# Peptides against a protein of PDB entry 9GMZ, part 259

Target 1, 343 residues: chain A of PDB entry 9GMZ
Amino acid sequence: TGFPLELLTRPATERLAYFENYTVAHPRLKEVYEILMRTIAEPAGASFIFVYGASGVGKTTLRLRVEQKLTELALPKLESDRARVPVVGIEAIAPESRYFNWKEYYTRALITLEEPLIDHKFDYGVRGISRDNFGKINVESKVVAPALRRALENALIHRHPDVFFVDEAQHFGKVASGYKLQDQLDCLKSLANMTGILHCLLGTYELLTFRNLSGQLSRRSVDIHFRRYCADSPEDVQAFKSVLLTFQQHLPLAETPNLVDHWEYFYERTLGCIGTLKDWLKRVLSDALDREATTITLKDLQKRALSVAQCQKMFKEIQEGERQLSETEADVQNLRSALGLGA

## One batch from the design tools (peptide; made by RFdiffusion4, then SolubleMPNN)

Design b2_p25_4_s4 (from b2_p25_4, 8 letters changed)
Fold by OpenDDE base, seed 3:
Structure b2_p25_4_s4 (fold): chain B 343 residues (1-343), chain A 25 residues (1-25)
Amino acid sequence: as target 1 above (343 residues)
Amino acid sequence: FEEIMEKLEEENSRIFETQELPAVP
């Protein structure tokens, strides 16, 4: 089924909002969703989940759908336990300085965990943390990072989310030395251990650096690779074309554009990343709606496409990440073989 | 529009259970 035809009589803003909120349950997203949901339900003593993949593969969409489902599943329990938060999700910010700002991280985590709509007031036991008249957390500038950490630990214990999401988690790796990176990982590990809360780090292939630095994190982590669609796989090409067909049917335009016939061009400029594809189509749809156009043309697509130079840069970053994973899989296989374990 | 968005949200909550991607010829 396509978009509701009633949208054709609606304002451009509403038509765009429909497409923005429309989600394609493409095979890789569904697979990773099912693995992630099972891992959250049964962490088996894991403290961390690492979800890594290309920029624009759809990790943010994955997070939002998991957050929605965990919230839905928690609703019956939240009626009785007004202190509980089912899930918390933050985005890690790239530090402006050569050092990760833990004070800012803890502050943002506290603000996100302590939504204004939570009736149950929590005392953080830290001077300079308060709620305003709207229930929003206010952190005074005098509050130091160790005090904010204790406040976050107490809040996580009290609210007991099923998982704590950190999106763009590769930004933790932006430190001046490998030693400081290890200290950051040890801090995250300590936070997860002290709270008993499962942490899910979502990010680019730069997260592999985190997995490799801590042999102790690897013992308590589950790894999930969110793969892009590969043009060398007939099944992946078919899935990618099916995604294009689905988006084609859900663009709220008077004339259905033929996206599928241009699948190679879409693949060239997205590298098989569905998030990048959706964002491209959103930009093109916005331009078409602003012009009151009946359809999208190839020229409209070309105007909003990533440049070849951008795609080449992104592709090099993807290839390096995929290479590192392939080498790691080979190393695991070699280790198993050396241990006399079958392939 | 609100009804359209509510229906979309309901569909989105079940997309992994209910959404079948169209076969490409």
Scores: peptide ipSAE 0.458, ipTM 0.930, DockQ to the pose 0.838
Fold by OpenDDE base, seed 2:
Structure b2_p25_4_s4 (fold): chain B 343 residues (1-343), chain A 25 residues (1-25)
Amino acid sequence: as target 1 above (343 residues)
Amino acid sequence: FEEIMEKLEEENSRIFETQELPAVP
């Protein structure tokens, strides 16, 4: 099954939009999706889900597909409960200052919770939070972070999402020297506990620093490792090749490029991260469409590839994250051995 | 184009249930 052949007569913008919106349900994405959906349905008293993995592994795609599915599953209930929002997803922003901007976080969360299409107007009980004539939330600059927190707590309780997603959640860890990362985690934990809303934090391996600092969160968190494909695993190599084959079939070009024959080069420049692969192919497709090219060549790929230096930096960050996970497993084995439980 | 995108959205909504990756020869 390839792209709709009708796309070959359509403008470059439409061809690119098709490929951008095309999703490959690769094995690791499917596995993490199934675990995440199950965990959201049956949190078993968990207040947090941590989804961590390499940059460009596909976490944003995972979030979007889960949000879509949760929305679909909630539709019958939303007809009866017009106040309910099935899912909320925000992206944590890197602070310009040395401090995480909680005011901005709460403001963005409130804006996302209050889509203008929600018929049920909620009074936040906070002065300086209003709705415009279009139902959009306006937060006055004078509203302080504690008031915004109370407004968000009330909104989350009232809207009762099945999960609250925070993408790029490693940005919570960017605390100035002297502030304990623990205080940020305790703030998030308090928000989850006060609202009864399950929080899912998606991010890089920097999220592991949060796990290690909060022994109390470990008891109320579910951890999901979104792994990249590894070249040392024959199964992972086959999956990666299958992804390349799928993408080559869905590039809206007159001649299907042979991406699979170059799988090692694709692996070298993506580190087994499918998001990185898709973004690369999108850039190359855009260039090809701009030139009215019939296919993609190796030279076209090379022009838009990440540099070896970029790949080496990304790989070091991945190796450090994978190492931290392996140490945790070794610590568990050491604990088991110390308890007289076999390794 | 709208029809193509609607079909793609429908496919995306069921992608984990319906999509099988092609076998690499």
Scores: peptide ipSAE 0.462, ipTM 0.931, DockQ to the pose 0.821
Fold by OpenDDE base, seed 5:
Structure b2_p25_4_s4 (fold): chain B 343 residues (1-343), chain A 25 residues (1-25)
Amino acid sequence: as target 1 above (343 residues)
Amino acid sequence: FEEIMEKLEEENSRIFETQELPAVP
């Protein structure tokens, strides 16, 4: 199965849009999706889900597919409960300042939760939060962060989503000098407790710092590791090659490029991260379409590849995250052995 | 193009149930 051949007669923008929206259900994505969906359905008293993995592993794709599925599953209930939103998802922005902007976070969350298609207008009880004639939320600059928080708490209670997603959640760790990461965690914990809404934080291995800092969060959190593919695993190499084969079939070009023969080069420049691979292929496809090229060459790939220095930096960050997780697994084994539970 | 994107969205909604990755020789 490949791309629709009709795309070959379409504009470059449409061809690119097809590839951007195409998703490969690779084994690690499927595994994490199934765990996440089960955890959302049966949180067992958890208030938080942490999904951590390498940058570019595919966490945003995971979020979007879960949001789509939760929306689909909720449609029959939304006909009777017009106030309900099945899921809300935001991306935490890296602050321009070294400090996380809670005012911006609450504003973005409110805007996302209160999309104009929701017929039931909610009064936030906060002066300076209004809806325009199109139902879009407007937040006046005078509205302070504590008022926005109360508005978000009330909106989350009223809309009652099954989960609140925060993508790029490692940005909560960007605190001012002298401020504690604990204060950010306490804010999130308080929001989850006050609303009764399950929070899912997606991010890099920097989220492990959140797990380690709060023994209270650990009791009410589920951890999901979104692993990359490893070149030392034959099964992971085979899965990675299968992903390359799938992508080459879904590039809307007249001649199918042979990506699989270059799998080692793709692995070298993606570190087994499928999101990084897809983003690389998008850039190369865009360049090929701009030139009206019939296929993609190795030279085209090389022009848009991450540098060796970038890959080395990313690999060090991955190795540190994987090491921290391996130590945790070893600690569990040591604890089991110490308890007289066989290893 | 709208029809192509609608079909793609439908496929995406079921990808974890229906998509099998091709075996590489």
Scores: peptide ipSAE 0.458, ipTM 0.929, DockQ to the pose 0.855
Fold by OpenDDE base, seed 1:
Structure b2_p25_4_s4 (fold): chain B 343 residues (1-343), chain A 25 residues (1-25)
Amino acid sequence: as target 1 above (343 residues)
Amino acid sequence: FEEIMEKLEEENSRIFETQELPAVP
């Protein structure tokens, strides 16, 4: 199965949009999806889910597919409960300042939760929050962060989403001191406890710092590791090649490029991260379509590849994250010694 | 194009149930 051949007569923008919206259900994505869906259905008293993995592994794709599925599953219930929202998802913004902007976070969360398509108007009980003539939430600049928090708490309680997603959640950690990071975690913990809403934080291995800062949070969290494909695993190499073959078949070009023969070069420049691979192919496809090219060449790939220096930096960050998740015999021994159990 | 994108979204909604990766020889 390949792309619809009708796309070859369509504008470059439509051909690119098809490839952008095409998703590969690769084995690691499917595994993490199944675990996440099960955990959302049966949280077993958890207040948090942490989904962590390499940058470009596919966490945003995972979120979008889970949001879609939760919405689909909720449709029969939404007919009877018009106030309910099945899922809410936000991307955390990197702060321009050394401090996380809670006001902006709460504002964006409220805007996302109260999308104009929701007929049921809710009174936030906060002055300076209104709907415009188009039904969009407007937050006056004078509204302070504590008031926005109360509005969000009330909205989350009223809308009762099955989960609240925060993508790029490592941006909560960009606060310059460990104490300020603890304050951020206590704020999130308080929001989850006051609303009773399950929170799912998706991010890089920088989220591991959150796991270690609060023993209370750790007892009420589920951890999901979204792994990359590893070149030392024959099964992972085979899965990565199958992903390349699938993308090769779904590039809307007149001549099918041979990506699979270059699998080692693709692996070298993506580190086994499928999101990084898709973004690379999207850039190369865009360039090829702009030139009205019939296919993609190795030279076209090389022009849009990450540099060796970028890959080395990214790989070092991945190795440090994977190392922190590997339980070492030394870590077990240190814990046993600290507990007084002896060596 | 709208029909192509609608079909793609329908496929995406069932992707974990229906999509099998091609075997690489």
Scores: peptide ipSAE 0.450, ipTM 0.928, DockQ to the pose 0.862

Design b2_p25_5_s1 (from b2_p25_5, 11 letters changed)
Fold by OpenDDE base, seed 3:
Structure b2_p25_5_s1 (fold): chain B 343 residues (1-343), chain A 25 residues (1-25)
Amino acid sequence: as target 1 above (343 residues)
Amino acid sequence: SEFEKKWEEEVEEFKKALEKLKEEE
């Protein structure tokens, strides 16, 4: 079981694209996927889902998998309801300034929502929003953020997606003051309430700071922790090695590299984050294909590895996030004990 | 569904990899 052998005769671009599109259904991804899908199907009055975990843990892969599944589930209904979009997903952009660019956010959301060739011309009721001959939304520079918000609200109501995904959602929290951060939360809450659309925010552990600022969001939110693999867990080590074994079989090279024998080095430079691992292997594969190499060597891996300093920084950020969650869990237990509910 | 089939195939590939590693250790 491995890559299609015919890829060895294909262009480097096709070989690389194969690996880019390849995903490993590792246990943590599967678990979080199942929780997320159940939560989307039965939100139980939740308006928000928070998916948080280390950078490079695989949150984008999770989002894409859920988007694919929701699209597939909606296909039979989309034939009759040509206005419906099953899912919308955007990536939040880090603000260049100390202020989140809501105009850009609304514009990107509108563009993404209308990117499917939906024949149904929806008039957004906003001057300066048009569709080109290809159905792509064009937003004129004169359109202000409040008008774009109204357009997005109307679009979300009309298209009625099962969920609105925002990847890299920690960028909402990259605001200069706590007061402005609360305003951002209130803005998102208002958008979810006005549209009735479930929002799923995916982000790093920095998203916890954003989540913790609103006790009101806590009552209407579901939390999903996407954990990394930990080297102190034998099961996690086995899972991580199995991911390496699977990836080595799906690298479209003439000679299968032995990645598993270097699992400790891979762990050291990925911190148990499978997205980081995949991105690393993708870079190394690209270099190997450019050289028409038959395999990947340790030297090839070392050339494209994150530096020790980068890993140390990332590890500190992970440890802080994991600590905050552990403290929160302990606080819940303490509260339950204090209430006489038992541990 | 095509997606579910692909997902199940990926799950089975991972399981096989896990089993192989357990046999070699």
Scores: peptide ipSAE 0.350, ipTM 0.883, DockQ to the pose 0.784
Fold by OpenDDE base, seed 1:
Structure b2_p25_5_s1 (fold): chain B 343 residues (1-343), chain A 25 residues (1-25)
Amino acid sequence: as target 1 above (343 residues)
Amino acid sequence: SEFEKKWEEEVEEFKKALEKLKEEE
């Protein structure tokens, strides 16, 4: 159990890459993965899946795992249907202005959907979209957003992915007015309806505000809460310590650092978010490898820790999200009680 | 599959870590 000992004789770049590619199958990740995979397989008329949770909880890791699994499951069918793409995933970019850049969104989606590995050339029916000599999609600056949307609709219909992932989807909500948020939701809804492709939006708790604006999306959406580990739960604390122990064994250093003994400090600076923990350990490992250190010390951890002020800000954002979900659950219970349905 | 095997290995490693901590407590 642990990293391959031969890594200790390998270059720092290979040692770091090993840890970067290493993942822990912790209980919350496994649970959300199983729910998401079942929902993608049997959407039951849903057009949207919302996956929300704290920043750094591990949503990107979840997406990558699902993408890998869907690709693997599709391989036998891809031999017969060369036009099919099993899954497409993009990251939503924070708008530079008060307006979401739909032109950029459609362009990025088309580029991702039409990666060079797809042998079948597709005619988008839109002037100014071409492939270069390397098979990369080029979109001319003159192509307008409505034309790019039509091209994406046609591409999604033709490629028929099992799901369309949008990571950092809270960025759709970073607009100056509720009216613009509704227009963006209607745009996404229209894209999903026109293509028949299931959309999965992954984001922070800010995604809840976006989700709640459309009563029509609520009827055609599945919600998945990716929870952090909570220090008030003995089971969650034990799971968090187990993650630390697992990472401790997979740091490619000559001497195994004792991370578990510092679990409270790790919890204080990650708020129970495993993605934040992994990113912290990656930074510390990189520093240790640069110094040719045999182990990681508490001082090395402290140098790369988030500040108390950063943790306090992140914790307030988490508490607000968890509060909103708790209130929604209470409202459902109150509604059921008022309808004469048992709680 | 290679993915499933890797996932199962990761699950088993986590379980072993969990059991080790329970034995030490």
Scores: peptide ipSAE 0.342, ipTM 0.880, DockQ to the pose 0.849; fails the geometry check
Fold by OpenDDE base, seed 2:
Structure b2_p25_5_s1 (fold): chain B 343 residues (1-343), chain A 25 residues (1-25)
Amino acid sequence: as target 1 above (343 residues)
Amino acid sequence: SEFEKKWEEEVEEFKKALEKLKEEE
């Protein structure tokens, strides 16, 4: 099993596109996918799902796979209900100021909900929201954030997605004060409650700060930790090596590179994050294809590797997130022990 | 579904890779 050999005769663009579209079904991705799909199907009164993990762990891949699955599951229902959208996903933008730009958030969410392929035109009841001849939403600059919120609430109710994804959700937490963070949480909570739509916030470990500020969210949220592979776990090392083996078989090159023999170097420069690994290999593959190379070398890998300084910074951020989670788990165990509940 | 089939194929491919590595160690 490997890439289709016919790709070796195809243009570099097709060879690169093949690898870009290829996904490894690694254990952590599969586990988190299964948990997330079950939680979306049976939220048990939850209004929020938090998916947190290292940058480059594969959260975007997870989201896309869930979106694909939810879309497929909805196809029979979409034939009868042409107004329905099975899933909506947006990326939260980092605020340029101390304030999150809710106007932009609502606008982007509305645009995403109202893809031109949806025949059923929804009237938002808000002046300054229009559709062009292609069905694309246009929001006039004069439309205020409260009006856009009402439009989004109505759109979410009407389109009834199974889940609303917000990627890079740590950007909600990039606000200077704890009070403002609580206001952002309350705003999201209100949106979820008013629409009845389950929200899934995907982000880095910075999302934990946002999550921990709301003691009330603990009762209405499900937490999913998307862990990296750890070098101190033999099982995780084997899984990481298996990912390398799978990728080397799917690099559309004339000679299969031996990535597995360099697993420690790959681990050092990815911190066990498969998204980071894939992005690195994509860059290296692109360079190899541009040179019409038959394989990739260690030198090619080194040219596109993250710097040691970048890896050290990323690792500190990971360690802080993992520490916060470990402390929370220890606090729960201590509480259980203090209550006379076995640890 | 097409997605499910593709996902199952990816899972099986990873499993085979894992088994191969275990045989080589």
Scores: peptide ipSAE 0.162, ipTM 0.771, DockQ to the pose 0.829
Fold by OpenDDE base, seed 4:
Structure b2_p25_5_s1 (fold): chain B 343 residues (1-343), chain A 25 residues (1-25)
Amino acid sequence: as target 1 above (343 residues)
Amino acid sequence: SEFEKKWEEEVEEFKKALEKLKEEE
C-alpha cells in the first residue's frame, strides 16, 4: 500500500510530515530492534548496551522505535505507578569546547526525564531545580554539575526507566586526552551502577574506542552492531532495492518516481545507510513540494545528493570501523580455537 | 497495540516490496 491519496490535496507541510514520520522496517533495523528489545527485557546483569554502526545507518530511528515500544509496554503499569517513566532518550551534543559539558548533559537528561505529564512532584533535593507552570523542569545557572548528577541519580532511581538512551554517544569521546575519556567512562559507569538503570549508548564506530578502553565496561556490556547494506551481498542489494521500492510508494507525489532503476546511484551516495537515504529523499521531496512538482527526477536527486568527497570520507570511516570489528571477531575465533572450543 | 500494528504493517510492506522485486528478476 502506498501513501494515503488524500495527502495530494493537503498542504506541503503535511505531505512532508507524512514522509518524515514514515519508516521502512528493513531487515537490519528489524534484527537490531529485536536484539535490543530482548537485551532490555533480559539484561542478564549488563549495565550497558552499545549500539554502533555507520553514520546515517538508522540508529536514531531504532532508538525512537524502541522508545515507542517500551512506552506502549509500560502503559498498564503507568496507571498504577504514576512515578514511573518507561524510557529516557537524549542525544549527546558535540561540545563546542574540547571538553564534554556534563552540566548540560545532566540538565538535558533531567528535563527529558521529567515530562510535564508526570503528576508526581519529585523533590530532587537540589536547590535551583524547579518546575514551571507547564510542568517543565527549570535548572538555574547556579546549579553545579555534581548537584545535577545527584539530582539525575535520584530521578532515575525514582522514575526507574527500563533503559536510558544516549544517541550520538561518540561525542563523549571528543575529549583531547585519553585520561578524560576514561574519566567520562567511569562517570557513566558510576551513574549506571548507582541508579541500577541500564544505559544504551548509540553511536558511530568511534564507540569501539570506548569499548576497548574499559575492560570493566566490557564485562557488563552487550554489543550490537547495526550493519549497513553491502553491495557485495546479493541479499543486501535486494534488501536495499526493496527499501527504495517502499520509499517510492510513500512519497506523497502525484506520480510515483522510479527510484529502484537508480539503485546503484542511491547506493553510491548512501553507502547502504538507510537513514542517509531517507534524509536525501526528504530533502528532494521538500524541493519537489515547494515547486508543486508531480514527481521526482534524477536531476532533482542529483541536486541534493551528498558529494563524492563526502561519501569517500564516510566510506573510509565505515571501512575502519568494519575492519576493527572483523579483527575482534577473528580474535575471538582464534581464542576459541586455541582453547579447543569449536569455532 | 497501535505501535505493534504500525510495525507489522511496515514489515508487511517491506516483504511485499521484496517479493515484487524477486518476481521482476
Scores: peptide ipSAE 0.335, ipTM 0.875, DockQ to the pose 0.841; fails the geometry check

